Peptides against a protein of PDB entry 2AUS. Designs and how they scored, part 21

Target 1, 323 residues: chain A of PDB entry 2AUS
Amino acid sequence: ADIKREVIVKDDKAETNPKWGFPPDKRPIELHIQYGVINLDKPPGPTSHEVVAWIKRILNLEKAGHGGTLDPKVSGVLPVALERATRVVQALLPAGKEYVALMHLHGDVPEDKIRAVMKEFEGEIIQRPPLRSAVKRRLRTRKVYYIEILEIDGRDVLFRVGVEAGTYIRSLIHHIGLALGVGAHMAELRRTRSGPFKEDETLVTLHDLVDYYHFWKEDGIEEYIRKAIQPMEKAVEHLPKIWIKDSAVAAVAHGANLTVPGIVKLNAGIKKGDLVAIMTLKDELVALGKAMMSTQEMIERSKGIAVDVEKVFMPRDWYPKLW

## One batch from the design tools (peptide; made by RFdiffusion4, then SolubleMPNN)

Design b2_p30_7_s1 (from b2_p30_7, 11 letters changed)
Fold by OpenDDE base, seed 4:
Structure b2_p30_7_s1 (fold): chain B 323 residues (1-323), chain A 30 residues (1-30)
Amino acid sequence: as target 1 above (323 residues)
Amino acid sequence: EEEEERRREEEERERERRIEERVKELEEEL
């Protein structure tokens, strides 16, 4: 998620009309909620679905969805997309995750051996889904991006781990335990990151949401509930972006594919087949789509379909039809 | 080994009970 993508400008003269759209920072509170994502601190105990149901009750919402299941016993970062933003979770499902895990070893192992063996698990690993997962138990490779040992206390190993989406930390710990020759199990797990969502000032509890909703509804204080809800654009910060002309926004908002002439600027390193976010010049999310061209092809070509538009988020009326 | 496994099963059951109680408390507070 921390890959700074270079921005290539294709049209340096493209301006945006300040009267069109609703920039993420300028949405009325009701509209902000309709296009919101909560960085929830999921408590240990409830399922991710129960927590989403509670958020819907607390905030009086019709629809919500989460950015990737946490097991009941797992706490921490659960992005919950609200109302019209609900479908933005598609951008978060494939995003990298970070966890802090407590591993308990079933025997005594020298610290130097623990450190050496855990370092060997950085990279491609073979994983099996847990028996209780709805996911078909197929052997699959997953990337471990990094392992950082935080503390070793005898048989207890506290570590931070960055992983590819759908990596099972319980299975990783089991394999580490086998490689150490003593066995191991996962004692505790907290998710500290889900793509662009992390443990920061935007992390809120269910109790915070209750209080902040009451302050808004009873006292007329919008500040707390506004801060507790991130704009849906936060949920796509980790994706490669393509910024489009104001004249192209209405067509894309109607589900038309993005053509090369509509592009103002784009991130470097887009490949054919990548999931990309189509943005306005005001950093509003118009749609998600599949890149049909590389960044280089989008620069060099004068015509053609740049993005196959899969999911529209922007309302059709925020920008005028100029076609 | 069997005593450590029984202790782990008891600790896991006690953790599951504490989780169920805490979920119930959260459901009563919401």
Scores: peptide ipSAE 0.000, ipTM 0.334, DockQ to the pose 0.045
Fold by OpenDDE base, seed 2:
Structure b2_p30_7_s1 (fold): chain B 323 residues (1-323), chain A 30 residues (1-30)
Amino acid sequence: as target 1 above (323 residues)
Amino acid sequence: EEEEERRREEEERERERRIEERVKELEEEL
């Protein structure tokens, strides 16, 4: 989410009709919920699936899904995509994660040695999925982007860690304990980030959702529930984007592939095979798809399939059919 | 409660040790 992507403008004269679509900031409350994502503070105890089921009950929803499992004992950032936005979670599954972890050492280690060894775990690490994981047990490389030691109190080490999706912090702590020569275990774990979702003013509890839904339904106050739900476009902020002409929106919303003439602007550094978000000029999510060209090819070419459209989110009627 | 937690921690440590030995064997086979 912190990578500033350059925006290359291909058509500087492209305008958008303000009467078409529903920009993320201008959706009626019911429509905002239908295309919403909650930045949930998951409590310790329940499974991520139980929490999603509770949100569906609290908000009277037919469908919801989460942006990456937290274990029952793990608290913190769980993105929950609602209703028509439910499948946007596919953009969040591969996203980087941040955690705050408490590691308990099984012996006394000098602080300087703890700091030195933990710094060696920044970068590429070899991991195995834990025995309780449904993931096939195989050796796999994962990235540790950073380790920040917050506190050392004797045998207790509090640290922040940024990791590639599917890195197991329990296994990382185990390997750190082995490298220290005393062993270690994970005492506590909180997820502080999942892609674009972090601990900020948008983080809400299950209790907040109960209260905010009540204020809307019983008191007619929509402000709280509106603020508690992020637009689905938040869930794609970390992806490279392609912005399209109004004349291309309805075709893509019908499941047509994006062709090069439909592109107005795009992020730099798109590679063939990348997951990309197709956006309107009003920053509305139309679809997710696979890039069939690089950014450079999308600039230089006058024709061809730019994006293979895998998942449409926008309704077919928000923009007129102009073909 | 403390005895059941200590037993779970000891069973988890013994399970971790068996995983460590098997990881070490597989690192020597690579």
Scores: peptide ipSAE 0.000, ipTM 0.357, DockQ to the pose 0.015
Fold by OpenDDE base, seed 3:
Structure b2_p30_7_s1 (fold): chain B 323 residues (1-323), chain A 30 residues (1-30)
Amino acid sequence: as target 1 above (323 residues)
Amino acid sequence: EEEEERRREEEERERERRIEERVKELEEEL
């Protein structure tokens, strides 16, 4: 999520019509909800699926989906994509995660040794999926991007950890406990980040959603529910982006693949096979797709399929057909 | 006491080495 990507401009003369589309900041409240993502503070106890079902009931929604399962006992950042945005969660599944974990050691270990050994777990680690996962137990590497020890109180170690998607903190703690020679278990876990979603002013509880929905429906106050819901474009902030001409938007919104002539600007470092977000010049999400070219090929080529469009989010009528 | 503590420290270092070796073996198996 923190990867700064350079923006390469191909067409510096490309303008956008302000009358076309619905930029994230200009959506009516109903449309904002239809293309929304909640940065939910998931309570401990319920499953991520139960919480999504509650949000659907609270907000009177037909569809919703979450940006990556939290175990029942795990609290914190659960992105919940709403209605027409429901499928944007696929952008969040491969995104890095951050957690605050409480590790309980099964024996006494000097603090200096705890710090030294935990630092050695920064980088590539070998994990086996936990027995509780329906995933076939295969050995796999995962990246630990950072470990920050927050507090050490005897056998209790509070730490922040940034990890590659699908890293199991329970398995990490088990391996740390083995390396310390005493064993350890995960006492508590909170997710503090899921890609672009973090603990900030956008984090809301289920209670907040109840109250804010009531303020809107009973009192006509939209401001609270509007702030509680992020635009779906938030869920793709961490992806490489390709910005397209107004004349290309309606074609992509109809499910046509993006061709090279439609590109106005793009991020550097796109590789063939990358998941990319196709954006308007107003930063509206048109579609997600697979890059069929690198950034360099998209610059050098005059024609060809740049992106294989996998999922369209934008309605077909937001931009006119110009072909 | 000091001989038991040294023996514990040696057993811990030997556990650490075996874990590191097993991690390397598992990295080579991937």
Scores: peptide ipSAE 0.000, ipTM 0.246, DockQ to the pose 0.009
Fold by OpenDDE base, seed 5:
Structure b2_p30_7_s1 (fold): chain B 323 residues (1-323), chain A 30 residues (1-30)
Amino acid sequence: as target 1 above (323 residues)
Amino acid sequence: EEEEERRREEEERERERRIEERVKELEEEL
């Protein structure tokens, strides 16, 4: 999520009509909810699916989906995409995660040895999927981006860890315990980040959502429910972006592939095969798609398919047909 | 202690299985 991407401008004279679309900051409350994502503090106990079902009941929604399962005992950051935004969760599945974990050691280990061994687990690790993964138990590599020890109290080690998507923290702790020579288990786990979603002022509980919905429906106060729901564009902040001309928006919203002439600006470092977000000049999400060219090819070429459009989010009527 | 901890890890393992099976059923309905 914290990767700063350079923005390369292809057309510095491209303007946008202020009367077209609905920018993320200017959506009416009903439309904001229809294109929303909640940064939910999942409580320990319920499944991620039970929590999504409760949100649908609280907010009177037909559809919702989560940005990556948390085990029932695991608390913390669960992005929940609402209604027309539900499928934006596909952008969050491959996103890096952060956790705070409590590791309990099965024997006494000097603090200096704990610190030294845990630092060796930064980088590429070999994980064995748990017995229950329906995925053939193939050894896989995963990235540990960082390990930060917060506290050591005898046999209890509190640490923050940033990991590649699908890294099992329980398996990491088991391997650390083996490397220490005493064994270890995971006592507690909280997810503190899921891509662009973190523990900040946007984190809300199920109880907050009940109260904020009542304040809106009974008292006419929209402010709280508006703050509790993030625009769907938040869920793609970590992706490479391509910004398009107003004349290209309606075609992409109808499911047409993005061609090179439609590009106004783009992020550096796009590779062929990358998941990319197609944006308007007002930072509205039009679609997700697969890059068919690199950033360099999209700059140098005058024609061709730049993005294979996989999922449209924008309604077909927000921008006029200009073809 | 280690034998109670292994038993707790096995019971926790068996709970997480029943939950993952129920999650998979709910993911097939979406």
Scores: peptide ipSAE 0.011, ipTM 0.384, DockQ to the pose 0.033; fails the geometry check

Design b2_p30_8_s3 (from b2_p30_8, 12 letters changed)
Fold by OpenDDE base, seed 5:
Formats: sequence, structure tokens, C-alpha cells
Structure b2_p30_8_s3 (fold): chain B 323 residues (1-323), chain A 30 residues (1-30)
Amino acid sequence: as target 1 above (323 residues)
Amino acid sequence: REEEERRRREEEERERERRIEERVRELEEE
């Protein structure tokens, strides 16, 4: 999520009509909810599916989806995409995750040895899915981006870990315990990040959502529920972006593929096959799609399909048809 | 002592969860 992407401008004279669309910061409250994502602090106990069902009841919603399952006993950051934004979770499922974990060692190990061995688990690791996983128990590689030891108290090791999506922290702790020669188990686990969503001022509880919905519906105060819901565009901040002309927006909103002439600016480092976000010049999410060209090819070429559009989010009427 | 404080926090969180479930049911009856 923290990778700063350079922005390459292809058309520096491209303007946008302020009367078209609905910028993420200026949506009416009902429209903001329809295109919203909650940064939920999931409590320990319930499943991620039960929590999504409760949010739907609290907020009187027909549809919602989560940005990646937390086990019942695991607390912390669970992005919940609402209504028309529900399918934006496809951008969050492959995103990196951060956890704080408490590892309990089954024997005494010198602190210097704990620190040395845990540092060796940074990089590519071999994992087996746990027995409880519906995923086929095949050996797979996963990236550990970083391990930060926060505290060591005898046999208890508190650490922060950044990992590739679908890394099993329980299995990581088991392998660390084997490498230490004493064995270990996961005592506690909290997810502190899911892509662009982290522990910050946007993190809200189920209790906060009950209170904030009450303040809106009974007292007419929309401020709290508005702040508790992030725009769907937050859920794509970690993706490479392509910004398009106003004249291309309605075509893409109708499900047409993005062609090279529609591009105004784009992020550097797009590769063929990457998931990309197609944005307006007002930073509105139009669609998600698969890049059919690299950034360099999108700059150098005058024509061709730049993005195969997989999922449209923007309504067809926010921008006029200019074809 | 830390294990007793952990158990207390886990009980307080389960009680908070039950209160949320009750309030969600009340909102379905309105």
C-alpha cells in the first residue's frame, strides 16, 4: 500500500466539467453510503460473515462484502464495502496485510537467538494451509515483507508482521517455533492493516455504527455516519491508476474497454496483466480492469485497447455520452 | 494476573457483542 507511484501526464491540457459526476468528498449522504467502505474494527468472537450481516442490518443495506476474511478469534481491520461498492473488495483481497501477533514459545530461548531466527523469516517462506482451510493443502510460497519484534518477555514474543495476502500467521509462528527448536503457538492475533486500510481515525466499531446511524435517523445529524464511511475510492488507493478524459467516462461506464486516446495521465510501472483502477479527472472510480499494455506502451501508442474493463462501478448517467 | 486481565477483557468484549446483537434486533423491529 505504501508504494508511491509516479504519475506520468500524457495530456496536460485536459480539463473536466465540474457539473459532471460526484467527487468522493462531495456525495450526498445516501449516495456516499451507496459507494462506501467501512474500516471496521472486527471484534474477536464473530465470523467476518456475521459481522457483515450485522452491518447490513444496522445500516439497512441490501448488499455488503468484506476485503478479506478474519478468523472468529482474530480482531482488527476488516474493510466492508457497501451496496454498489460491494465488488470493490476484489481490489483488497490480493492486497498486503499487517498483523500484530503474540507468539508463545514452548521452551526457554535466548533473546539474541529469537531475534536472529525471526529475521531469517523475512522474504519468501514455504507454507501449508491449515487443516481447517477450504483451500487445497498444497505447498505454496508467500512473502513476508517485514518482521518487527515489539517485545520479548521470557517465552512471549510480541511482533508486527507485514505479509502477502493469504499468508497464515499461525503457520509462520509454528515454523519459527520449529526453527528455534522448542516449538511455538499463536496466542493472540490482530490485523492492523488491509491494503490502504489501517488503524487510524477512520477505524470504527459495530457500536459506533449503531450510535452514528441513530444520530442520523432520529436526530438528523449525518456528520458521524458520513465520517464512519470511506468513499469506495479509498479501496483502490494501492492500485495503479489511469485517469481518463470526460469524453471516455460514459463509454467505460457502459462497459466499453478503455482505448489509448482516452488516457490523460497514468501511474508508472503498470505491466500487462495488472489490475488497474480507471479514474476520472475528479478522482472518481469508473471501473476496475486488466491492463492490456504496459505504462510505456500506453504512452508510445496512439491506438489500441489499454484496459480490458472487468467491473464498472460508476452509473451510466453521471457523465454524458460524447460519442 | 495478566491471564485474569485477559479473561476479563474477553468477557467484557463478549458482553459488548451481545449488547450490539440486541440493539441490531431492536432496529429490525422498528
Scores: peptide ipSAE 0.000, ipTM 0.346, DockQ to the pose 0.040
Fold by OpenDDE base, seed 4:
Structure b2_p30_8_s3 (fold): chain B 323 residues (1-323), chain A 30 residues (1-30)
Amino acid sequence: as target 1 above (323 residues)
Amino acid sequence: REEEERRRREEEERERERRIEERVRELEEE
C-alpha cells in the first residue's frame, strides 16, 4: 500500500473547472457522510456485521458496508463505507492487512530458534480457511510481507505481521507452532491496518461516533463528525489511479467506459486486468474499473478502451454532459 | 504469447503450491 506510484502526465495543458464537482474537502457535511468511510476501531466481542448495523443506527443511515471481516474476538481497524460509498469496500477487500498477534507456544523454545523460524515464514505460505468459514477449504498460497517480533516472554510471542488479503493469522500461528516442534495457538489478535486505513488520528470508536453525532445534531457542531468520517477517496488511495478530463467525467459517471483520449495523467505500472480508480483532476473518485491496457499502452495509443468501468460512485450531475 | 505466459505462471504457482503442500504435510506428520 505504501509504494509511491509514479505519476505520468499525458496532457500537461488539461485544466479543471473549479465550479464542477465536489472535491473531498469541499463536501457539505450531509454529502460528506453520503460519500464517507469511517476508520472504525472495532471492539472485541461483536461481529463486523453487528458493528455496521450499530453505525447505521447511530448515524441514521440506510446503507453501510465493511472493508473486510474481523472475527468477533478481533479488535482494531475496520473501514466502514457509508451510504453511496458502500460499494467502495470492493477496493479494500483485496488490500493488504497488518495485525499485531499474540502467539502462545505449547512448549519451551529458545528465543533464537523462535526468531529464526518466524523469519522463514516471510514470503509465500500455505493457508487453510478456518472450519467455520463458508469458503471452500482449499489450500491456497498467501504472501506474508513481513514479520516483526515485538516481544518474547517465555512462551508468549507478540509480533506484527503484514499479509496479503485473506491470510488467516490463526493458521499462520498454527504452522509456526508446528515448525517450532511444540505447537502454538493465537491468544490475541488486533488488526492495525487495512490497506490505506491504519491506527492513526482518524481511528474512532463507536462511542466517539455517538458523541460526535450528538454534537452535530443537538449542538450544531459538525467539526467532530466531519473529522470522524473520511472521504470515500481515502478507500482507493492504494489503487493505481487514472485522472481524466472534465469532458470525460459525466460519460464515465453514466457508466461509459474510459477511452484513451479522456486520460490526463495516470500511475505507472498499471497492467491489463488491474483494478484502477478513475479520478477527476480534483481527486474525486468517479468510478472503479478494470484496466484494459497497460500504462504504456495508455500512453502510446491515441484511441481504444483504457478502462472497463465496473462501479460508478460519482453522481451524474456533478459534471456537465459535454457530448 | 500472453495466454502462454499466463498458463506458465499458473503452472509455476500450482507447482509452488504442491511443494509447500508437501512441506506442510511433512510438518503435520512430525
Scores: peptide ipSAE 0.000, ipTM 0.272, DockQ to the pose 0.012
Fold by OpenDDE base, seed 2:
Structure b2_p30_8_s3 (fold): chain B 323 residues (1-323), chain A 30 residues (1-30)
Amino acid sequence: as target 1 above (323 residues)
Amino acid sequence: REEEERRRREEEERERERRIEERVRELEEE
């Protein structure tokens, strides 16, 4: 998620009309909620689906979805996309995750050996999904991006781990325990990151949401509920972006594919087949789609389909039809 | 007895993991 992508400008003369659209910072509270994502601190105990159902009840919503399941016993960062933003979770499902885990060793191991062996688990690891997973029990490779040991207290090892989506930390700890020769189990697990969502000032509890909704509905104070909900654009910060002309926005909002002439600027390193976010010049999310060209092809070509539009988010009326 | 049964299960699981890794290597070489 922290990959700073270079921005290549294709049309340096492209301007945007300030009267069109609703930038993420300028949405009325009802519209902000309709296009919102909550960085929820999921409590231990409930399922991710139960928590989403509670948020829908608390905020009086018809639809919501989460950016990747946390097991019942696991706490921490659960992005919950609201109403019209519900489908933005497709951008979060493949995103990297970070956890803080407590591993309990079943025997005494010297700290130097613990540190050496845990470092060998950085990189590609073979994993098998647990028996209770809805995922087919196929062998699969997963990336461990980093392991940071925070504390070692005898047989208890507290560590931070950055992983590819769908990496099972319980299986990782089991394999570390096998490599140490003593065995190990996962004592505690907290998710500290899900793509662009992390433990920061935007992290809110279910209790916070109850209180903040009450302050809005009973006291007329919208500030707290506004801060507790992130714009849906936050959920695509980690994706490669393509910024489009005002004249192209309404067509894409109607479900038309993005053509090369509509591009104003784009991120470097887009490959054919990548999931990309189509943005306005005001950083509003228009749509998600599949890149049909590389960044280089989108620069060099004068025509053709740049993005196959898979999911529109922007309403059809925010920008005028200019075709 | 519970500690011996736990050790036996951990050895059986280590042997199972080794067999799985060998089979994955065979499938990556095909």
Scores: peptide ipSAE 0.000, ipTM 0.323, DockQ to the pose 0.012
Fold by OpenDDE base, seed 3:
Structure b2_p30_8_s3 (fold): chain B 323 residues (1-323), chain A 30 residues (1-30)
Amino acid sequence: as target 1 above (323 residues)
Amino acid sequence: REEEERRRREEEERERERRIEERVRELEEE
């Protein structure tokens, strides 16, 4: 998520009509909820599905979905996309994750050896999926982006770990324990990050949601519930973006593929096959799609399909049909 | 002490979950 992508401007004269669309900051509270994502602090105990069901009940919602399952015993960052935003979770599932884990060692190991061995687990690791996973039991590589040891207390090792999506921290800890020669198990696990969602001022509990919904419905105070819900655009911050002309927005909102003439600006480093976010010039999410060209091809070409549009989020009427 | 604190946290969180479920039921009955 922290990869700063350069923005390449293709059309420096492109303007946007301030009367069209609903930028994230200008959505009425009901519309904000319809296009919202909660950065939920999932409690330990319930499943991620139970928590999503509770959010739907608390907020009187028809639809919601989560940005990647946490095991029942695992707490922390669970993005929950609401209503019209529900499908944005597809952008979060492949996103990197961060955890704080407590590893318990089954024997005494010198601190210097713990530090040295854990550092060797940075990079590519070979994992086996758990027996109970419906995923084919193939050996897979996963990236460990970083390991930061926070505390060592005898046999207890508290550490922060950044990982590729679908890395099993329990399996990582088991392998670290084997490498240390004493064995280890995962005592505790908290997810501290899921792509663009992290432990920050936007992190809310289920209790906060109950209280904030009550303040809105009973007291007429929308401020708290508005702050508790992030715009769906937050859920795509980690994706490469393509910003389009106002004249292209309605076509894409109707499910038309994005053509090269519709592009105003784009991130550097887009490859063919990448998941990309199509944005308005007001940073509204129009659609997700598959890049059919690289950034370089989108700059150099005057025509062609730039993005195969897979999922439209924007309503068809926010921008006028200019065709 | 750490096992007692962990049990206390797990109990406080289960009590927290029960209160959420109760409030959700109240909101479904209104």
Scores: peptide ipSAE 0.000, ipTM 0.338, DockQ to the pose 0.042

